# Designs tried in a protein design run: peptides against a protein of PDB entry 6GMG. Part 53

Target 1, 331 residues: chain A of PDB entry 6GMG
Amino acid sequence: DSDDRVTPPAEPLDRMPDPYRPSYGRAETVVNNYIRKWQQVYSHRDGRKQQMTEEQREWLSYGCVGVTWVNSGQYPTNRLAFASFDEDRFKNELKNGRPRSGETRAEFEGRVAKESFDEEKGFQRAREVASVMNRALENAHDESAYLDNLKKELANGNDALRNEDARSPFYSALRNTPSFKERNGGNHDPSRMKAVIYSKHFWSGQDRSSSADKRKYGDPDAFRPAPGTGLVDMSRDRNIPRSPTSPGEGFVNFDYGWFGAQTEADADKTVWTHGNHYHAPNGSLGAMHVYESKFRNWSEGYSDFDRGAYVITFIPKSWNTAPDKVKQGWP

## One batch from the design tools (peptide; aimed at target 1 D3 H277 L285)

Design b2_p16_7_s4 (made by RFdiffusion4, then SolubleMPNN; from b2_p16_7, 13 letters changed)
Fold by OpenDDE base, seed 1:
Structure b2_p16_7_s4 (fold): chain B 331 residues (1-331), chain A 16 residues (1-16)
Amino acid sequence: as target 1 above (331 residues)
Amino acid sequence: SIEQSIQDQRARHASL
């Protein structure tokens, strides 16, 4: 019940975090302690530490999405999303594979589709595109210059994204970023912005007009990336959870993981920050916990979800919410 | 387990 949500109290700016604890190969802590870490490490504006504001603490209190929200500066819109899907693997497994014992045809097809997504390649594609965008942002002092640079970069790389419409989420993402327009943010100067990445896990079978089997076991055709670009049409993602397959079963609507702009070349060594649920210290759910997970732990996901997307957005370079190096846990 | 800690993330959605 969202009525139990509480905004975490302010933490003194100079209060150091307590040590994180290991949890299933992750670093884990309570939300108040994450605020302490955030103030020491990620809060910097123009090189100066900041206390997390009441508004930011309120955003954070919403759980996994709150972690991405506070670090990106806006509620996720998920418009510029990337994934990788192996069409040949999918077709071959459908043709040559067989349902497991007790598995229905719909369950089999949903599972095969889920397994045909490559999380590492999806993440890599988003990183490649973010790199291109960052080069285009460099030394561009207006949006027109940014767009011209972006088109040139894409042409030089023979990237299929060069053929996207000017109104596509790809080209409009910067202008639609609130912090780009803020005086203390980008101030309409692209060179003051940088591309950042987060990930969303969600359910494919969200169409209420589809079969019950698709809602229960996944829609094999939904949320596939476009060939060449890797873009995923997220317009049909309405935060609808998987339908129960048995009485009493329930699934969560989504999970979000914050990556930012880490420069670690090995995907397996990258750190993803996420939360378990909204902060309800006096409710049945309890206090919100924050996890810092390696990519393998993040990309594994849960049975609640059969899709993973890697999303690009922008933040001001003056923010330190997306440093090049993220240290897992504390100290 | 961490799986057991994953709960409904609809706090914001429900407030809309």
Scores: peptide ipSAE 0.032, ipTM 0.733, DockQ to the pose 0.111
OpenDDE base, seeds 2, 3, 4, 5: peptide ipSAE 0.033, 0.031, 0.042, 0.037; ipTM 0.730, 0.733, 0.773, 0.766; seeds 2, 3, 4, 5 fail the geometry check

Design b2_p16_8 (made by RFdiffusion4)
Pose (drawn by RFdiffusion4):
Structure b2_p16_8 (pose): chain A 331 residues (1-331), chain P 16 residues (1-16)
Amino acid sequence: as target 1 above (331 residues)
Amino acid sequence: SEAEAEKINAMNAEAA
């Protein structure tokens, strides 16, 4: 009867996954089966396949956060985040539009702010920034050389990110990555690391001391990207879900999707890996399922979330959790 | 439903 979280059992390294295919842009499989796929195509350490450890299986079992947690080796901090927001569209649709049949002005403002974000450009911005970071760390063998290389390209590219504080989440992203300091990971050598990207969907109205309207319909001024850099201040994100509008209405507080470092130029052809909920096959929600969605399927989101952030972190190059290519389903 | 969302949200809080 217990809807307790259970850890999926260990899968032998030779056990192949059951086949599955995408339907209308998304593929899904039970977590036990995804572990088999993950061990075949994502588990490599210096090209050697590995069994998903007990710890990794435990992380994965927590739901959507589990895929990102496993692939990055760290619970997601969302410290370095990017998004795109059309300020002109937002200001124009506020002073020219009107609420629809059955909207409070707080609901109208909350929706317009939501629709003003562009998740394709947001992902595109994180893509170009991660590329600059990877070029900066290619031949840099200490952090100082990495930061010099990073600032040099940003200045020459006239990127407002060059003026970020030395201790900002941007410039400190590499040094604050635990695997960067680990002897078996980056060992303080930026050339042994790689930038990767994952996404977080979340709610904007997370201030518990704010009006109920913002908790139910969103805070338009919250989690907007800074101009020029596109950085999103994630420090006030406390994993607080959207408040219900009627009794019995439940919302999920966040969703994480793993992109990695795919080389596909078509943002619509990129695959994003995420789970539906925590693993509980003996309980109410049932077993955890891992979803592999095309970008548009992922960026479609839900009414639970009115904000999207595309986050950059680092993993060692010796890993294979962010390959150049990601294939939906199996084989 | 709210009960299901509470389970997910409680588990998310534990993960954090």

Design b2_p16_8_s1 (made by RFdiffusion4, then SolubleMPNN; from b2_p16_8, 7 letters changed)
Fold by OpenDDE base, seed 4:
Structure b2_p16_8_s1 (fold): chain B 331 residues (1-331), chain A 16 residues (1-16)
Amino acid sequence: as target 1 above (331 residues)
Amino acid sequence: SAADAELINKYGQEAA
């Protein structure tokens, strides 16, 4: 029951975290201990560590999305999302492949579509775009300068994003970032902001007007990236979970993983921070736990989801929620 | 929305 959600209590600013628990390539801890780590490592504003506010603790208490929320400073809008889809693979598998024993045609098509997404290439595309954006931000002191720089960068690279509409999430993302406008944030100065990345896992079969099979096994045509740009139209993502295929089966609506702005070139060595569920210490779900996973562990996802997107947003450079290097666990 | 986040009930870690 959602009514069981509780805001974690405040942690003393100088309290050090307890050791994380290693588990299958992940580091895991209870949410209260993550708050301690966050205050020591990620809380810094203008070089000074801060106690996580009650508001931030409340955001965090929402689970996996809460981790992204507290670190990005806003609830995820997911508008600037990227993925990679192998159309040739998809077509070839549909044509030449066969359903497994006991697998329905719809299940087969859904599976083939899921397997045609390349999580690593999707992540790489997002990082590429974030890098371009960061170059455009670097010496831009107003939005106009940023946009001009961005267009120039895209033109130089012959990137299809240069053809996006001015109202596209790609060009509007910065101006729509609350922290960009805040006095203690960007203060309307693009050069004070940096691009950051998080990921969302979700279900493709969310169209209520579609067949039951699509809701159960996925919609092969939904949430594909646009050719050339890699942009995913997320407008139809309504956080609707997969439909059960058997009595008593239930699926989760989404998962979020925070990457930030790590500079590690090897995708497999990047760290993704995420939560298991909302904090319910007195409820059936129990206390929220936070995981720091390597890319392999994150990108594997769950059977609950058949889509992954890598989303770009912005935070002030004065925040330390997206450092160049993220260390897994504690110490 | 924040309300949607309350639907999360999975465990983020499964045995390998």
Scores: peptide ipSAE 0.029, ipTM 0.682, DockQ to the pose 0.099
OpenDDE base, seeds 1, 2, 3, 5: peptide ipSAE 0.028, 0.028, 0.026, 0.029; ipTM 0.680, 0.677, 0.680, 0.671

Design b2_p16_8_s2 (made by RFdiffusion4, then SolubleMPNN; from b2_p16_8, 8 letters changed)
Fold by OpenDDE base, seed 2:
Structure b2_p16_8_s2 (fold): chain B 331 residues (1-331), chain A 16 residues (1-16)
Amino acid sequence: as target 1 above (331 residues)
Amino acid sequence: SAADAALINEYAKEAA
C-alpha cells in the first residue's frame, strides 16, 4: 500500500550533500541527500542550477522508478526496450543440462532461460542504438529529417531495425516524448534532444492465464528479444511480481536503474542510480534510499526478477540529468 | 488505487 508515501521536503539550492556510504560495492544515501546531490550536479537547465521542484520530488518518492522518472522527465513507458538472449545456449542447456537436486523441471527451465540472457550484451545493444539515434538527431531540425537520418544510419550499418514499421516504438519514440514537444525542451527540434538509457528488472511469469509454475519459476518464452533487432515486446509487462513459492514469501514488482548518457566505454565502470522503495519515513518501509551502483552490481539484480531490459528514451540536451561522466557517491 | 500501487515499489529490496 502506497498510502504512507511521503514527498521529501525541499532542500536549499546551495546545500551540499553529506558523504555517501559504501554498501556492498555501491554508494548509498538517503533520498533527501540525493536531492542535494541532484541539485548540485544534475539539476542544471541551460547551465543554471535548479532546485528540485515539488513535482519532481513527488516523482522521486516513488522509489527506484522515481529516480528514472525525475531524471528522464516522464514516467517510464518502456516501449523501446532491448535485451540479448542466447537461443543456442538455452536449447543446449535444456537438452543436455539436468535439474539440480531438489529443483523442479519448471524451476530448471526458468533458471536456464534467465541465465540465457546476457545483460552486458543487452546494454551494449542499447548503447549502440542510442549512438545511432544521437547521430540522427544531431543535424535534424524536424522529425522528418531525423527519421531520414536514422534510416540512413541503419542502412549503413545493415541494422535490422531499418525494417521496423514507421509506427514501431523505435521510430515513434521521439514524437511520443513530452519534453520533445515542450517549448523549453526540444521545441519539436530533434537536434535539441539526446537519447538516454535506463534499465528495468521485472518478472517474466506475469500471465495470469498461464500455469502456476510459470508464475512461480518464470516463463521461459516470455519477453525474449526479437532476433536481429534486440527489441523486447514490453506490452505484457504489467508490473506483476513473481508468485510466492513458499508461504510468507513476497517479491518486488520491479527495479529501475538510471544510466543516462555516460560515455564510459567500459561497461563495468558505468554508474547506475536506483532506489530501494517508495519514501515512507513514518511507515514500515522507512525512508527511501538511493544507490549508485556499478554495472556489475546493477546487472546482478535480485531473485525477484528474471528479466532485464535496457530502454531508450529522450531528454533535452539542455538538461544535465544525463551527463557524459557520472561520479559515484559524494564527494 | 490499483493503478497507483502498480507504479511504485511495494516492498523493500535487499542488497545482494
Scores: peptide ipSAE 0.101, ipTM 0.767, DockQ to the pose 0.101
OpenDDE base, seeds 1, 3, 4, 5: peptide ipSAE 0.040, 0.081, 0.042, 0.097; ipTM 0.694, 0.760, 0.687, 0.761; seed 5 fails the geometry check

Design b2_p16_8_s3 (made by RFdiffusion4, then SolubleMPNN; from b2_p16_8, 8 letters changed)
Fold by OpenDDE base, seed 3:
Structure b2_p16_8_s3 (fold): chain B 331 residues (1-331), chain A 16 residues (1-16)
Amino acid sequence: as target 1 above (331 residues)
Amino acid sequence: SAEDAELINRYGQEAA
């Protein structure tokens, strides 16, 4: 029941977190304790520690998306999304592979499509693009300068993104970021902003006009990245969960993981922060918990989802919600 | 699994 959602109470600014606990190879804590950590580590604006506001606590209470929301300062729009799909592998497996025992053709095709995505390469592509954008942001004091820099960088790298339309999410992402326009944020100065990354897991079979099999087992053709750019058209993602394949089975709508702007070169060592569900301490779901997971744990996902996208957005450099290094757990 | 029950987002509320 969505009415069970509760905003976590305020935590004193100087209150230290309790130790995180291990949970299936992850670091885990209750949402209130995450707020304490957040205030100590991530809350800084212009180097000054801040108490998480009531508004931010309310955002956080929404669950996995809330973690990304509070750290990015914006509800995810998911417009600038990247993935990697091995078309040759997909075709080869469809041609030469066979369904497992008891597996339907539709189930087989859905599984093969899911397995044809490379999460690590998708993440790498997003990081590559974020790096290009960050270079373009540097020393650009208006949007025109940023866009010119971006085009030059892309041309230098012979990147297919240089051919995107000026109105595409790729080129419009910065101007559409609220914090870019805020006086205490970017103040319309691109050089005050930096690119950050989060990830979304979701279901491919969301077209209600398609076959039931696609809704149950996935749509092999849906949400594939464009060749060359790696861009995923997310316009058809409406947070519709996977359809049940058996009576009583149910799936959730999405999962979000926050990466930010970590500089760790080894993808496997990067830390992803996410929540389990909206905060309902007095409801059946219980209190929200926050997890800090390594990439392998995050990218593994769940059977609820057959797509993963890595999304770029922007935050002010003065925020510390996306530090160069993220430490897993506490202390 | 028990892990899924604890870790997976059971409901992510949409917001504007």
Scores: peptide ipSAE 0.133, ipTM 0.764, DockQ to the pose 0.317
OpenDDE base, seeds 1, 2, 4, 5: peptide ipSAE 0.103, 0.032, 0.133, 0.032; ipTM 0.762, 0.680, 0.761, 0.676; seeds 2, 5 fail the geometry check

Design b2_p16_8_s4 (made by RFdiffusion4, then SolubleMPNN; from b2_p16_8, 5 letters changed)
Fold by OpenDDE base, seed 2:
Structure b2_p16_8_s4 (fold): chain B 331 residues (1-331), chain A 16 residues (1-16)
Amino acid sequence: as target 1 above (331 residues)
Amino acid sequence: SAADAALINAANAEAA
C-alpha cells in the first residue's frame, strides 16, 4: 500500500555515511545513509554541498524511481529511450528452436524475445547518442544552435537519428527538460546542460486488449527498438506489471537504475544506483534500501521484467549528480 | 504525472 510511504528525515549536511554493506557484488545501504552519501558526493551545486531538500527526500522515498528522480531533477518521462534487439537471432530461434519441456508456445516466444535484447549494446547506443548530444551542447548558447550542431554531428556520422523530425523526443528532449529552463539551471543555455543516462526495466505484455498469454509471458513484438536509431517507443508503457502465472504470484511494475554521465569505457565497470521499494519504515516493506550495482548486476534484472531501456535526459552541468566517476559503496 | 511507488522484492534484490 503506497499509503505507508514515509519521507525520510533530513540528514545533517556534514554527517558522513556509514559503510555500505557488500552483497553479491553490490553495495547496499538504507535510504537515510544514501542521503548522507548523496549530500557528501552528489549534492553539489556550483561546487557547494547542499542538504537534500524535503522535496528531494520525498522524491527519493518512492524507491527505485526515486533515485533517478532525485538525481535527474524530474520524474522520468522515458521518452528518449534506446535498446538493441537482434532480429536475426529472434527469427532464427523462433524458426529452429523448440519450447522447453513444459514450456508453452507463448512462454517460448516471450523468452526468445527477451533473450534477443542485448543490454550492453543498448547501453552503448545510449552512450553514443549522449556523447553526440554533449558535443552539440558544448558551445551552443540557444536551442537553435544546439539543434543545428546536433544535426551536423548526426550527418557526419551518417546516423539515422538525423531523419527524426523536430518534434521527435530526440530533438525535443532538451526543451522539455524543466532544469534547462530554470534560472539556476540551464537558463535556456544548452552549453550549461549535459546529457545523462538512466535505465528502466519493465514488462512488455502491458496491452490489456492482447491475449492473456502475452500479459503472462511477454509480448514478443512490443517495445522493440527502431532499426537504425535504436529508439524505443515508450508511449505504451503504462507501468503495468506482469500478470500472474499462478495463484498468489505478483510482479513489480518497474525498476530504475541511475547511471548519469560516467566516463568509464568498460561497461562492466560502470555503477548503477537503484532502490528496492518505497520507504515504509513502519510498514510491512520496511525501510527503503539503495543499491549501487555493477552493470552486470543491474542489467540482469528480474523475472518481473522482460524489457530494458536506456534513457537519455539532461541536467545542469552545475549539478554533481552525474559525476565522471562513481565509486561503489562507502568508503 | 503522478509518481508511482516502486516496489522491488527484497528477496530478488538480495539474491542478485
Scores: peptide ipSAE 0.032, ipTM 0.712, DockQ to the pose 0.078
OpenDDE base, seeds 1, 3, 4, 5: peptide ipSAE 0.030, 0.029, 0.028, 0.032; ipTM 0.714, 0.710, 0.705, 0.716; seed 1 fails the geometry check

## One batch from the design tools (peptide; aimed at target 1 G250 F251 D255 G275)

Design b2_p17_3 (made by RFdiffusion4)
Pose (drawn by RFdiffusion4):
Parts: sequence; structure tokens; C-alpha cells
Structure b2_p17_3 (pose): chain A 331 residues (1-331), chain P 17 residues (1-17)
Amino acid sequence: as target 1 above (331 residues)
Amino acid sequence: PYFPPRHLRAYARLTPP
């Protein structure tokens, strides 16, 4: 009867996954089966396949956060985040539009702010920034050389990110990555690391001391990207879900999707990996399922979330959790 | 459906220790 979280059992390294295919842009499989796929195509350490450890299986069982947690080796901090927001569209649709049949002004403003974000450009911005970071760390063997290389390309590219504080989440992203300092990971050598991207969907109205309207319909001024850099201040994100509008209405507080470092130029052809909920086959929600969605399917989101952030972190090059190509389903 | 019925979604996430 317990809807307790259970850890999926260990899968032998030779066990192949059951086949599955995408339907209308999304594929799904039970977590036990995804572990088999992950061990075949994602588990490599210096090209050697590995069994998903007990710890990794435990992380994965937590739901959507589990895929990103496992692939990055760290619970997501969301410290370095990017998004796109059309300020002109937002200001124009506020002073020219009107609430629809059955909206409070607070609901109208909250929706317009939501629709003003562009998740394709937001992902595109994180893509170009991660590429600059990877070029900066290619031949840099200490952090100082990495930061010099990073600032040099940003200045020459006239990127406002060059003026970020030395201790900002941007410039400190590499040094604050635990695997960067680990002797078996980056060992303080930026050339042994790689930038990767995952996404977080979340709610904007997270201030518990704010009006109910913002908690129920969103805070338009919250989690907007800074101009020029596109950085999103995630420090006020506390994993607080959207408040219900009527009794019995439940919302999920966040969703994480793993992109990795796919080389596909078509943002619409990129695959994003995420789970539906924590693993509980003996409970109410049932077993955790891992979803592999095309970008548009992922970026469609849900009414639970009115904000999207595309986050950059680092993993060692010796890993294979962010391959150049990600295939939906199996084989 | 990726998420459960609406009234059950409040229970779809757990906070790790």
C-alpha cells in the first residue's frame, strides 16, 4: 500500500532494454528499462561501460530531477541560467490587450508574461554561451587560463557577459562544479571538463509574503532575464509550486529536462530526457517512467509552470552522459 | 499522460534529505 519511494534494482551490464519508440515526438519507458538503455549508451567512463551504481539508481528514483542528477553527478543548483524574454511584446500586449472572457487582471498579466518568453531563443542563448565556455577550456590546463580565454572571446564578441563579476555564477560556474575539483574528474584541469545544458520548468510566484494573486496567477516581474546577458537570477526559486485556484486542484512544483551536449543544429530535433514522478510501483503514482521528448514537446510545458530556465553546468569529458547524439527509444 | 490526474499532481514530487 505504501506510496514510498523505492530504488530500482541493479541491472546486469549485459541486459539489453526492451524496445520502445516515440509517438508524436515523445518516447517513454519504465525506469527499470531506461536503466538498461543508460548502461548501454550513457554509462561509459573512458569508453568503458559501467553498471548504474546503487547511489545513481537512488538519485534517479526521485523523478524528473533524477535524470539530471544522475547525468551531471550533482543535484541541480540552477545557478547559471539563461532565458529569452520579449520586453517589447510584453509591454505592448499589456497596454494594448485586454483580459479575455474570464480573467482577472492579475491572471491576464501573469499569462502575457508567460507567453512573452521564447524557450527556443532561451535554449539557443545557453547553446552559444556553452560553446564559448567549451572553446575557453579546450587548451586551458588551469582555471586562470580558462577565465582568460573566456573573457577574451566574450570581449571580442562584444558579449555583455564579459562584464559579469568575478564571483558571479557565470565566471564561477566551472570552479564551483564538484567534479571539477575531484581527482577522478577534472582534477582542477578545465581541459578535462565539458559544458552541458539541462532545463527547468517552474512557477514564478514563489514569494510566500506576496499577494494570493501572484501565487495563483504568477508574478510578471519574477524570473525575467537581465538585458544583454539573458541571465536569470534563480536565487529566489525555492521549489514552491503554483497555488491552487480551486480546492482539489493540484500542481507539480517543477520539471527538469536533460539535454546534454548534442551536436544537432536543429533545436526542434534535439531530445530532452525527463521523468514523470518518483519511483513507487507498489504505491499510488506507480512506477517512474523516463520520457525522451523532442524540444517542442518539452518546451510545450504545462499550466503548472510559467517559467523556463536553460542551465549550464560542467561534467568531465571522461563521462558519456552527454553524447553528441541522443536517440529516442530502443533500439 | 505524463502527469497524473490533476488532484494527484501535488504528490508527484519528493524532497531529498

Design b2_p17_3_s1 (made by RFdiffusion4, then SolubleMPNN; from b2_p17_3, 10 letters changed)
Fold by OpenDDE base, seed 1:
Structure b2_p17_3_s1 (fold): chain B 331 residues (1-331), chain A 17 residues (1-17)
Amino acid sequence: as target 1 above (331 residues)
Amino acid sequence: SIYPPKELRSKSNITPP
């Protein structure tokens, strides 16, 4: 397929957004109008509005991942991912449950595994860890101080993450963040950074050496969180979509949702920003649309995906891409 | 920054519910 992706044009800094459209409990708008909102609300660096740069507009044009990319400042690496899995529920349902009419054993096991993940608990775990990290960042002026603070916080909370290796994604995440090293970012000062969260939906059955059934219906054993920590090994996620179960069926490779650093305690009231597809105004897909969804609509996902992960990364505190409060739509 | 390859862009063939 020809690369029909187009970078959205620049929007004047003072141009106000048009009203968003209601869409099944979500707020929806075209990508150009999201750029206008972004410039008014999220663009601030050190309290000053910024026009979205050509580079940022190009990042955004990649679709759902583009929304996370432009707001986090880097392409998602997904290294520090969390989820929650109910092992007892899984075992009990496999033992006592039955396949539905017309459902194969592989379909049944895949479905039961999917249903054994708790998106709300996974999100809560990520928020808990992000809070610990933010406390460790607050007064740390070098990486060593940050790591020492982090270990102390984890010890005080009796958190299993205290046992992670120093080379783990958990401890290395800050040093591996480009904006941490940038002069206009963290400038190597942890206290200038804050933890933020995004979510990824993806398919478990990505192993090409596995059975066709796992590729079609999911791998029940793949991408489970480690007990105690909630960490998910994302090393096997290669952005491979679900395999078709019938001729002409196709599935999407992934979905990304941006949360940032909202302080709303009620998960159901949190706002998740995501895109439908890459921007192709002159192509078959059409213009990219941006959605602002509540957690319920985000976490529901699609049949394309049987895994959800909540990922922690870092941005400079001087950026306003992750405010404490996010308002859905416009005005 | 290194731009991702073509396969790392999102292509949705479904309408959000």
Scores: peptide ipSAE 0.202, ipTM 0.833, DockQ to the pose 0.110
OpenDDE base, seeds 2, 3, 4, 5: peptide ipSAE 0.058, 0.029, 0.060, 0.109; ipTM 0.748, 0.722, 0.783, 0.770; seed 4 fails the geometry check

Design b2_p17_3_s2 (made by RFdiffusion4, then SolubleMPNN; from b2_p17_3, 11 letters changed)
Fold by OpenDDE base, seed 1:
Structure b2_p17_3_s2 (fold): chain B 331 residues (1-331), chain A 17 residues (1-17)
Amino acid sequence: as target 1 above (331 residues)
Amino acid sequence: SIYPPKELRSKSQIEPP
């Protein structure tokens, strides 16, 4: 029960982490030890280490979303999301493919839709857009200058995002970021901000008015990216989990992975930080664990989810929660 | 509230393969 959630205690600022444990190609540790690592590596504001505050520890305690929350400085809104979908593959497989033995038509269609998403291309699109945004942020000292720079960059690249409405999440994302307006954050200066990326895994079949089959096996038409832009309309994501297909089966509502602003060009070498569940050391779920996974392990996801989105948000450059290089584990 | 409702919490254990 989520009511068993506990906020992890404070860790001394100078306490070094214990070694992480290897776990199927990932580095794993308990949440308290992650706090120690976070304070040593990611806590820096203007080059100075900070103790994780009680508020930040409380955010972190919410599980997988907590890792993204503490590092981004805000609860994920998921408004600026990207994915890649191969429409031709989808159509061809539906036409020429066959259900597996024991697979229903709805299950087949849901699976084919899931397999038609390309996680690597989706991630690459988000990185491309984040790079454009970062160039637009450079030397822009007000929002107007940022938006003008952004439009110019998009025009130069002949990017379809140039045709988005001014009220689109793409153009409004910066001004809607709390840390942009904070005195110790951006202080309304775009040049003090940088674009960062996180990922969300979720279920497509969330429409309660749809068929039971869509809720059980996925909605093949839901949460597809717009052609040209790669933007995903996330407005229908209400954190509803997959419906059970058999008695006793249960699914998780979402998973979040933090990437930040790593500069590693090889997607397979990028590190994604995520949590298993909310922190309940005295409850049935136990203590929260934090994982640092390579992209392959992150992007594989779980059967609980049939969609992956890569989301852009912003943090102050003075924060070290999104360094250019991330190392797995400790030491 | 700055805190998410119950439905916005990680409710179950996710075990990496």
Scores: peptide ipSAE 0.040, ipTM 0.773, DockQ to the pose 0.121
OpenDDE base, seeds 2, 3, 4, 5: peptide ipSAE 0.028, 0.033, 0.034, 0.033; ipTM 0.715, 0.740, 0.758, 0.758

Design b2_p17_3_s3 (made by RFdiffusion4, then SolubleMPNN; from b2_p17_3, 8 letters changed)
Fold by OpenDDE base, seed 1:
Structure b2_p17_3_s3 (fold): chain B 331 residues (1-331), chain A 17 residues (1-17)
Amino acid sequence: as target 1 above (331 residues)
Amino acid sequence: SVYPPKELRKYAQITPP
């Protein structure tokens, strides 16, 4: 029960982390030790280490979403999300394929849809867009200049995003970022901000008015990216988990992974930071653990989820929560 | 690809604040 959630205690600013432990290709540690690492590596504001505040520790205590929350500075809104879907593969498999032994038609269609998403291409699209946004930010000292720069960049690249409405999440994302407006953040200066990326895994079959089969096995038509832009309409994502297919079965509502602004060109070498569950050291779930996974381990996801989205948001350049290089584990 | 072991699978729902 969420009532068992506890805020991790403060860690001394100069306390070094204990070594992370390897776990199936990822680095793992308890949340308190992650706080130590965070203070040494990611806490810097204007080049100075900061102790993780009580508020930040509270955010972090929520688990996987807490990792993204503390590093992005806001609870994820997921408004600017990207994915890649192979429509031809989907159609071909539906036409020429058949359910496996014991697999229902609905289960087959849901599986085929899930397999038709390309996580790597989705991630690449988000990185491409983030790069365009960063170029638009660099020479802009007000929002109008940023938007003008963004439109020019998109036009030069013949990007379909140039046709998005001015009120779309794509163009409104910066102005809707709290840290952009903060005096110690962007202070309304786009050039003080940078684009960052996180990922969300979730279930497609969230429509309560749909068939039970869609809720159990996925909605093949839900949360597909728009052609050309790669934008995913996330408005219908209400954090509803997959419906059980058998008695006693239960699924988790979502998973979040923090990427930030790593410059590693090889997607497979990028590091994704995520948590297992909310911090409940005195409860049945136990202490929260934090994982640093390579892209392969992150993108594999779980059977709980059939969608992956890559989301862009913004943080002040003065924050070090999204460095160019992320080292897996400690030391 | 190695599927994560059971202990790495999420089993707790997270409620947004």
Scores: peptide ipSAE 0.073, ipTM 0.767, DockQ to the pose 0.287
OpenDDE base, seeds 2, 3, 4, 5: peptide ipSAE 0.043, 0.030, 0.031, 0.050; ipTM 0.775, 0.709, 0.724, 0.765; seed 4 fails the geometry check

